# Peptides against a protein of PDB entry 6MBK, part 131

Target 1, 240 residues: chain A of PDB entry 6MBK
Amino acid sequence: GFEMVNFKEEGFGLRATRDIKAEELFLWVPRKLLMTVESAKNSVLGPLYSQDRILQAMGNIALAFHLLCERASPNSFWQPYIQTLPSEYDTPLYFEEDEVRYLQSTQAIHDVFSQYKNTARQYAYFYKVIQTHPHANKLPLKDSFTYEDYRWAVSSVMTRQNQIPTEDGSRVTLALIPLWDMCNHTNGLITTGYNLEDDRCECVALQDFRAGEQIYIFYGTRSNAEFVIHSGFFFDNNSH

## One batch from the design tools (peptide; made by RFdiffusion4, then SolubleMPNN)

Design b2_p15_3_s3 (from b2_p15_3, 6 letters changed)
Fold by OpenDDE base, seed 4:
Structure b2_p15_3_s3 (fold): chain B 240 residues (1-240), chain A 15 residues (1-15)
Amino acid sequence: as target 1 above (240 residues)
Amino acid sequence: KPQWAMLIERDFTPV
């Protein structure tokens, strides 16, 4: 077993409550517990999603709005998960002036500025949509949609989105994976896959963990330039 | 936690 623990320097993580052996399936998360593009479509956001081309075309934005809608819903099933998310991030959208100035000497500055521009434009677009679109009237964020909200949601998705198979396995979709994404990262091999038969994410232990030790996983190589963070799901039976 | 930034590729301007 494991438990959620707030570690001083690392924030929330998972701690083993018993000895866990390498390659042991210690964590699984059924699809029904995931925040996905599909769950967004099936939520209060669904009617708007069905009419907004950007939401339809950009699953990451759909997840961001799904996250915001659920955060604004006191009775949301995902409230416990949402409460574990950082309130702020160490991502470019949260950089202070000095950090941006430092980056001006690097090639990364172009990506940072692009991200700022894109995020700002998206916010402006969706602010107008939320204010004017009939299907936005029922959104819990209707009267409370700030740039800070959007920045937070976008950053949450940027740092936590994963590709998983659709229910029929024919395509990939985007998901936030509660509980699993609480694991802090370490270098290693991807030990998370999706079991289509049982319709769940499955994580096996990267190494032996003793009772009381923090459980780390490897999320794969992520780049700041990637549109989609591939949290490596091994879809192949031979992956682990 | 290592935090990764993604680029949001599509820039949509309000119409």
Scores: peptide ipSAE 0.035, ipTM 0.676, DockQ to the pose 0.046
Fold by OpenDDE base, seed 5:
Structure b2_p15_3_s3 (fold): chain B 240 residues (1-240), chain A 15 residues (1-15)
Amino acid sequence: as target 1 above (240 residues)
Amino acid sequence: KPQWAMLIERDFTPV
């Protein structure tokens, strides 16, 4: 019902190949296709994860390292997904000096500087871990872990991470959702949920789409809150 | 435009 297309200005997105009606379930992504904290634990990163308190405490960092490990793995299942990710981002970690100078007059500068400092400190910490920890020896990034790599991974996770339920539904975990996160954003209602019975992320159409039209979804307000995918569909208009 | 989610706000001192 849809195809991946590289749109001008918007980058990769999804285009309808047939007419899709509002509220139609047009896209679903099984858990096995998601990049999650659990898949990170089950990957080559698992042994290190089990021994590093920061990786255990911060699922977003675990996802960042998972993303880096999979990117460095030619045979990774997620290579097709990773290749669709931007190589650079228009996020604070990529701000040029002039952009930072412009923000110096704003309250946002403190958050930007905090993010820079935290990211740099995390990089320095994990650089040492990767160089010294025995379980890091098998990581494909062992000999090629740069700040640019870390910045990219952090930015990728920061812009694409979602909360989903664990397999048993008892708690939430973090996930990157391939294919689904290719949908570009429009204003509307959240039309994505998680179906625990079928163990998949489900997305219904926000509106009618005609064949040949780009399919947009509403991401909600993610600026100050984690995006949570509930067991059912929720239609919260939390756009700012 | 990529949506911003969860800032990395936690500062951990290396063990």
Scores: peptide ipSAE 0.032, ipTM 0.680, DockQ to the pose 0.049; fails the geometry check
Fold by OpenDDE base, seed 3:
Structure b2_p15_3_s3 (fold): chain B 240 residues (1-240), chain A 15 residues (1-15)
Amino acid sequence: as target 1 above (240 residues)
Amino acid sequence: KPQWAMLIERDFTPV
């Protein structure tokens, strides 16, 4: 087993409560526990999603709004997960003026400005949608939708979104993976995959961990643009 | 935690 622990330098992580062997399946998360584009469609956001072309075209924005709607819902199934998310991020959207000025000497400044511009445009668009669209009346965001809310949701999705297969395995979709995304990163090999037969995310141990040790996983080399394709489709018929 | 700052590259301008 494992437990969630707040590590002083690394923040929240998972600690082993027993000895875990390399390649042992120690963590799994069924699809029903994931925040996905599909769960967004099946939520209070569903009617708006069905009529908004941007939500339909951009699964990451759909996840951002799903996250905001669930955060604003006291009875949300995902409240325990949402409460573990950072309130602020070290992403470009949170950079102070001095940090932006420092980046002006680098090529990164163009990407930062593009991100600011795109995020501001998206906020302005969806602010109008929330205020005017009939299906937005059911959203808990109608009376409280600030740029700070949107910035937080976008940053949460940017830092935590993953690609998983659809239920039929024919396509890929986007998901936030509760519990699993609490693991801190180390160098190694990707040990997380999706088991379509059992319809769950599966994580096997990268190495032996002793009771009391922090459990690390390898997130892979994420490019700034690449969705973390946990390419390990474990088709293993693990009959256990 | 390495925060993967994925840029939302797809600028869908509202039509």
Scores: peptide ipSAE 0.031, ipTM 0.668, DockQ to the pose 0.047
Fold by OpenDDE base, seed 2:
Structure b2_p15_3_s3 (fold): chain B 240 residues (1-240), chain A 15 residues (1-15)
Amino acid sequence: as target 1 above (240 residues)
Amino acid sequence: KPQWAMLIERDFTPV
């Protein structure tokens, strides 16, 4: 087993409560526990989603609004998960003036400005939508939708969104994966896949972990790319 | 904790 622990400097992570062997299936998350574009469609956001072209075209924004709606809902099933998310991020949308000035000497500055500009535009658009669209009246964020809310949700999705298969396996969709995404990163191989037969995300241990050790996973090359949950495990070299 | 940022590349004109 494992337990959630707040580690100093690393934030929330998972700690082994027993010895876990390499390649052992120690963590699985059924689809019903995931925050997906589909769960967004089936939520209070559904009516607005069905009428807004941007929400329909951009699954990441749909997830961001789904996250905001659930955060604003005291009885949300995902409250325990949402409470584990950082309140702030070390991402471009949170860079201070001094950090931006430092980055002006780097190639990263263009990405920073692009993200800021795009996010600000999206916020302005959706602020108007939330204020004027009939299907927005029932949203719990109707009277409380700030840029700070939006940048938080966008940053949460930006850092945690994953591609998973649809129920029939014919396409991919976007998901936040509770519990699994609490694992901190280490170098290694991808040990996470999606089991379509059991309709769940599965994670096997990258290495042996002793009781009391933090459990790490390899996120893959998540830098500037979506993490894809495959139907199977790709273990190139399980030398670990 | 390493944080990975994904690019939001889509732009649009608000209506």
Scores: peptide ipSAE 0.033, ipTM 0.688, DockQ to the pose 0.044

Design b2_p15_3_s4 (from b2_p15_3, 8 letters changed)
Fold by OpenDDE base, seed 1:
Structure b2_p15_3_s4 (fold): chain B 240 residues (1-240), chain A 15 residues (1-15)
Amino acid sequence: as target 1 above (240 residues)
Amino acid sequence: SRNWALDISLDTTPV
């Protein structure tokens, strides 16, 4: 009921190929298609993950490295998805000097500086790890791991990560959700949840969409989406 | 494409 389209202003998005009614389940993404911390552990990154405390403790960084490894792998299953990702982001890591100067008058400047510092430290740490750790030798990053690569991956994860349940539903984990995250944003309610029974992310239409219309979703005000377990949806009243 | 609010990067664990 939808197709991927490159819209002039919004970039890639989804367009309805038929009429879609409000609350209709029009999109689902099985766990197997997601980029998750678990898929990172099961990838070429797995051996390093098992021995690096930071990767283990910070699922977002694990996803960032997973993304980088898969990007560097021509035969990666996620290549089609990765190629749809922006080359740059509107995150603080991409702020120009003038933008930073403008923010100096705001409370946000502290967060910006913190993010710069943290990201730089992470990069420096992992650069050493990649160069020296035995399990890093198999990573396609060894010969090409720049700060630009890292900030891109971190920003990709930062802007696209979602909380989903683990397979057993006992915990939450982080995931990038291909296809689903191509939907551009609109105001409304979160209409995405995770169905544990079918082990898939499910999205119902926020409103009626006619054939040929772009499908928009509301993915929240937070940096990551939280999904309700067991076929539920998180409804935000958009009080912000 | 997605563009969400800022997620502040966590500091590295001291090594």
Scores: peptide ipSAE 0.022, ipTM 0.631, DockQ to the pose 0.049; fails the geometry check
Fold by OpenDDE base, seed 4:
Structure b2_p15_3_s4 (fold): chain B 240 residues (1-240), chain A 15 residues (1-15)
Amino acid sequence: as target 1 above (240 residues)
Amino acid sequence: SRNWALDISLDTTPV
């Protein structure tokens, strides 16, 4: 097994409670526990989603709003997960003026400014939508939708979104994976995949871990992890 | 916990 622990330098992570061998399936998360674009569609957000082109076009934004709606819902199934999420992030949207100034000397500044612009525009758009759209009236965030809320949600999704197959395996969708995403990063190979037969995300150990050691995983090279079915699942024409 | 570099959202907001 494993347990969630607050590590001094790395924040929350998973610690082994027993010896775990390399390639051992130590963690799995069924689809029903994931926060997905589909679960967003099936939530209180569904009616608005069905009528908003941006939510439909951008699964990451759909997930962000899903997070906000569930966070604002005391009885949400995902409350335990949401409470484990950082309240702030070390991402550009949280940079102070001095940090931005430092980045002006780097090539990253253009991406930072683009992110600022996009996020600000999205917030302004959705603020208006939430205030005026009939289907927004039932959203738990109706009375409280701040830039800070949106920044947090977008940053949460940006840092934690993953690509998983749809239930039928025909397409790729986006998901947040509770508990699994608490693992901190190390260099290596992706050891997480999706098992369509059991309809679950599966993580095997990257290496041997002893009882008491922190369990690390490799996220990949991008902000979102791409998961493949253990049987060699591949999506043709995946433009993600 | 997950913390990655930039993922730039598309600007699809109408002007």
Scores: peptide ipSAE 0.023, ipTM 0.645, DockQ to the pose 0.047
Fold by OpenDDE base, seed 5:
Structure b2_p15_3_s4 (fold): chain B 240 residues (1-240), chain A 15 residues (1-15)
Amino acid sequence: as target 1 above (240 residues)
Amino acid sequence: SRNWALDISLDTTPV
């Protein structure tokens, strides 16, 4: 019912190939297709994850390294997804000096500086880990781990991370959701949830879409899209 | 595609 299209102003998005009605389940993504903390643990990163306290404590960083490892792996299942990701982002980590100066007049400046500092510290830490830890030897990024790599991965996760339930539904974990995150954003309500019975992310249409129209969704909050268990969808009115 | 201008979820390393 949809196709991926490269829109000039918005980049990649989804276009309806037929009429889609509001509240229609038009898109679902099984857990096996998601990049999660669990999939990171089950990847080549697993041994290092099991030995590194920060990777264990910070799922977003685990996802960032998972993304980097998969990007560096030519046979990665997620290569098609990774190739659709932006090479650069309009996030603070990519701000030029003039942009930062402009933000000095805003309350955001402290958050920007904090993000820079934290990211730099994380990079320095993991650079050392990758160089010295025995379980890092098999990582495809062993010989090439730059700040630019880390900045990109962190920014990718920052802009795309979602909270989903664990397989048993007892906890929440972080995930990147391929295909679904190709939808561009519009204001509205969250129309995405996680179906534990079928073990898949589900998205229902925010509104009616005609054949040929771009399909927009509401991502939710800036930090994370949260999926409510049992209720199916987390309906929150948030600003873009 | 997803794009957020600001996210400070990356906190200081616990170690």
Scores: peptide ipSAE 0.022, ipTM 0.648, DockQ to the pose 0.050
Fold by OpenDDE base, seed 3:
Structure b2_p15_3_s4 (fold): chain B 240 residues (1-240), chain A 15 residues (1-15)
Amino acid sequence: as target 1 above (240 residues)
Amino acid sequence: SRNWALDISLDTTPV
């Protein structure tokens, strides 16, 4: 098995409690445990989702609001997971003035400004929606929806969202994957896929791990990681 | 824990 451990430099990660062999299925997470666009639609957010074109068009924003609603719900199934999330992030939305000034000399400044502008516009839009839309009255965030809340939720999703298949395998949707996303990153191949037959996310070991060693996985090339839907796992040199 | 490359939010808000 494995256990969650706080490592000095890397923060929280997973440590092997026994020897794990390469390609061994050591971790799986059933769909019912995931935070998905579908679970958002089936939550208290569902009625508003069905009436708002932006929530429908942008699954990442739907996940952000799902995360906020569940955080504000004391009896939420996902409370244990939400409590493991950082309270703040090293993302552009959290940059100090001096950090932004430094970036003015780089090509990254345009992306940073775009992210700030887009996030601010989204917040302003949804603030109005939450204040005026009839289906927003039942949301636990109705009387408490700040920019800081939205910034946190968006940043959480941006850093942790993954693409998985829908239940019927016909489309791709977005998901946050509890427990699995505690693994820290290393260079290698993607060893996480989705098993539609068993309806679960599966992770196989990238290499041999001894008892007491930290278990690493490869996230891919970006935070919005894509799972192998039909081919299982990447065993060749395919860069994803 | 996950701390990977950032995705950029799309600007699809109504004007």
Scores: peptide ipSAE 0.025, ipTM 0.655, DockQ to the pose 0.049

Design b2_p15_4_s1 (from b2_p15_4, 7 letters changed)
Fold by OpenDDE base, seed 4:
Structure b2_p15_4_s1 (fold): chain B 240 residues (1-240), chain A 15 residues (1-15)
Amino acid sequence: as target 1 above (240 residues)
Amino acid sequence: MPLIPVRHDFTPVSF
């Protein structure tokens, strides 16, 4: 009932190929298709994950490295998904000097600088880990781990990470949700959930969509400032 | 020096 389309100003999104009614379950993604902390642990990254306290403590970084490992793997199951991701982002980590200077007049500048500092520190740490840790030798990124790689992965995760239940439902974990995350944002109610019985992410339509219309979803309650910092965009109709 | 988390947000998913 939908197709991926490159929209001029919004980039890739989903377009309805038929009429979709409000509250209709139009999209579902089984856990096996998700990139999760668990799938990272079960991947080539697993041995390193088991030995690195930062990967263990920060699921978002685990996802970033999982994404990098899979990107560097030509036969990765997630290659089709990864290829849909932007090569660059409009997030603060990609801001030019002029954009940063402009933000100096705003309260957001402190958060931007924090992101720069934290990301740089993480990169430096993991560069050393990748170069020296025995379990890093099996990583496909072993000989190709640049700041640009890390910046990209962090930005990808920052803009696309989701909190979902673990398989047993006892805890929460982090996930990238292929196909679903192609939906661009609108204001409204959260219409995405996780069906533990069927072990899948489910998205119901926020509103009626006609054939040919772009399908939008609501990511959550966020200010425009938060969207800039975490997602790299403004939403004019954002009530926050 | 300890690593500090990168600032990030989560997309909520209903369980």
Scores: peptide ipSAE 0.031, ipTM 0.634, DockQ to the pose 0.087
Fold by OpenDDE base, seed 3:
Structure b2_p15_4_s1 (fold): chain B 240 residues (1-240), chain A 15 residues (1-15)
Amino acid sequence: as target 1 above (240 residues)
Amino acid sequence: MPLIPVRHDFTPVSF
């Protein structure tokens, strides 16, 4: 009922191929197709994950390394998804000096500098881990781990990570949701959930969409500052 | 079960 399309002003998004009614379940993604902390633990990254306290404590970093390992693996199940991700982002980690200077007059500057410092420190730490830890020798990125790689992975996860339940529903974990994360944002209500019985993400239509219309979803309430810091854009119709 | 919005921070716990 939908297709991927490049929209001139908004970039890639989903377009309806038929009429979709409000509250209709038009998109679902089974757990087995998600990139999760659990899939990272079950991958080539698993042995290192089990030995590194930061990977264990920070699921977002685990996802970033999962992305990098799978990107470096030609036979990865997630290659089709990874190839749809932007090669660069408009997030603060990609800002030039002039763009940072414009932010100096805003409240965002402290968060931008914090993000720069944290990302650089994380890279330095994990560069050393990858060079010295025995379990890192099995990683496809062992000899090809640059700051640009890490910056890309961090930005990918920052803009796309979601909280979902674990398989048994006892805890929460983090996930990238292929296909679903191609929907562009609008104001409204959250219409995406996780169905534990069927073990899948489910998205129902926010409104009626006609065949040929772009399908929008609501990502949740965020300030423009949060969009700049985490997504690199302003939302004009945002009330905050 | 709705997706729960989370902060997308990469603030380290500790080094």
Scores: peptide ipSAE 0.065, ipTM 0.737, DockQ to the pose 0.294
Fold by OpenDDE base, seed 5:
Structure b2_p15_4_s1 (fold): chain B 240 residues (1-240), chain A 15 residues (1-15)
Amino acid sequence: as target 1 above (240 residues)
Amino acid sequence: MPLIPVRHDFTPVSF
């Protein structure tokens, strides 16, 4: 009961095509449609992942490279999703000089500088890896890996990554959730969880929506939206 | 003052 729409102010979002009631399960996304650390391992990135300690240790970086590889792959299943992603983000990595200057009077400036330094260091490391590692030769980004690419991927993951259970429910992993993350944000409670029995992300309506209304969800900070395995849903009122 | 959200970086790695 929804459709993807490009809204004037918010960009891409979801619009109800029928009346949706509060707490109605209106959206679900099976695991097979998610971009996960596991899908990264099973992609063209897999051989490099198996050899690089940082990719293995940092699932978010693995997702960033997975995103870049899929973006560079014309036949990627996730192309429709990737094409809906912003080209730039309101993240510290995209701050202009005036914005940075504004933050100089605050403690936040140290965090911003840290992000820049860490991201630059990661880029430099992986640039060398991509240029020299044998398993990088088949990566579609082999000859097109810029800082701008990495900045974009990092920001995409940073703003959209979620924590979901592994298939066996024994651990947690990181995922980008296509379609679901197209819902724009509103204040409220988290109404998304992971159903292990059906192996899917599930989203229930935060409120009543009428046909033609934009569907909003609350996904917290979006730094790490965690899904509770046992309840399927967790209602967190953490406001950011 | 506009709220500029400061998103934290990826976990630092040693290499």
Scores: peptide ipSAE 0.065, ipTM 0.663, DockQ to the pose 0.071; fails the geometry check
Fold by OpenDDE base, seed 2:
Structure b2_p15_4_s1 (fold): chain B 240 residues (1-240), chain A 15 residues (1-15)
Amino acid sequence: as target 1 above (240 residues)
Amino acid sequence: MPLIPVRHDFTPVSF
């Protein structure tokens, strides 16, 4: 199969423990293991979700708070996954002053400023909600909700959220996909799908991988500019 | 048939 490895330059990734052939189904993740908007609704966040218009309207923010609540919960089912997430990101929300100044010469600067502004506003709003809303009293983050927490969660969701079908396949919802999202990106074709019959995310190998090789997947066609904004990096071999 | 999950853009809320 595969194993989790901390690669020196790329961080956590998956390494093949045997030869894997192209198009071989090597990885699947059942819905019950996913962090979804639905799992957020069914968590300790559920009561607050049911009464906050922004959480209801913005599934990505719901996922961010779900991630924060689970991180703050020692007995969370997702602790093993959360511990694999970066503690910080190379996304715009983490750019230093000099990096922002450099971007002033690029088209990305407006999106960077927008992210800063909107994220700060969201934090201020939800800080007030968490301090004052009755249903927030039971949240594990009640007494420890900082901007650093929020920008981390937002960045985690921004870089890792996926659209998947609802259980009945009638709509789409947002999900973080543990284990699968540990695969680092390469250029190629999308090799991940959702199998509604088995209710699981399925990933087939993009190419042949030999035992000991890192397993890469293709996240989708994006420009380098989009990767900077959404993923915090440029990919040299990204064709778009 | 399997549906293809895709990366979804993060759209910040404006206040």
Scores: peptide ipSAE 0.062, ipTM 0.728, DockQ to the pose 0.634

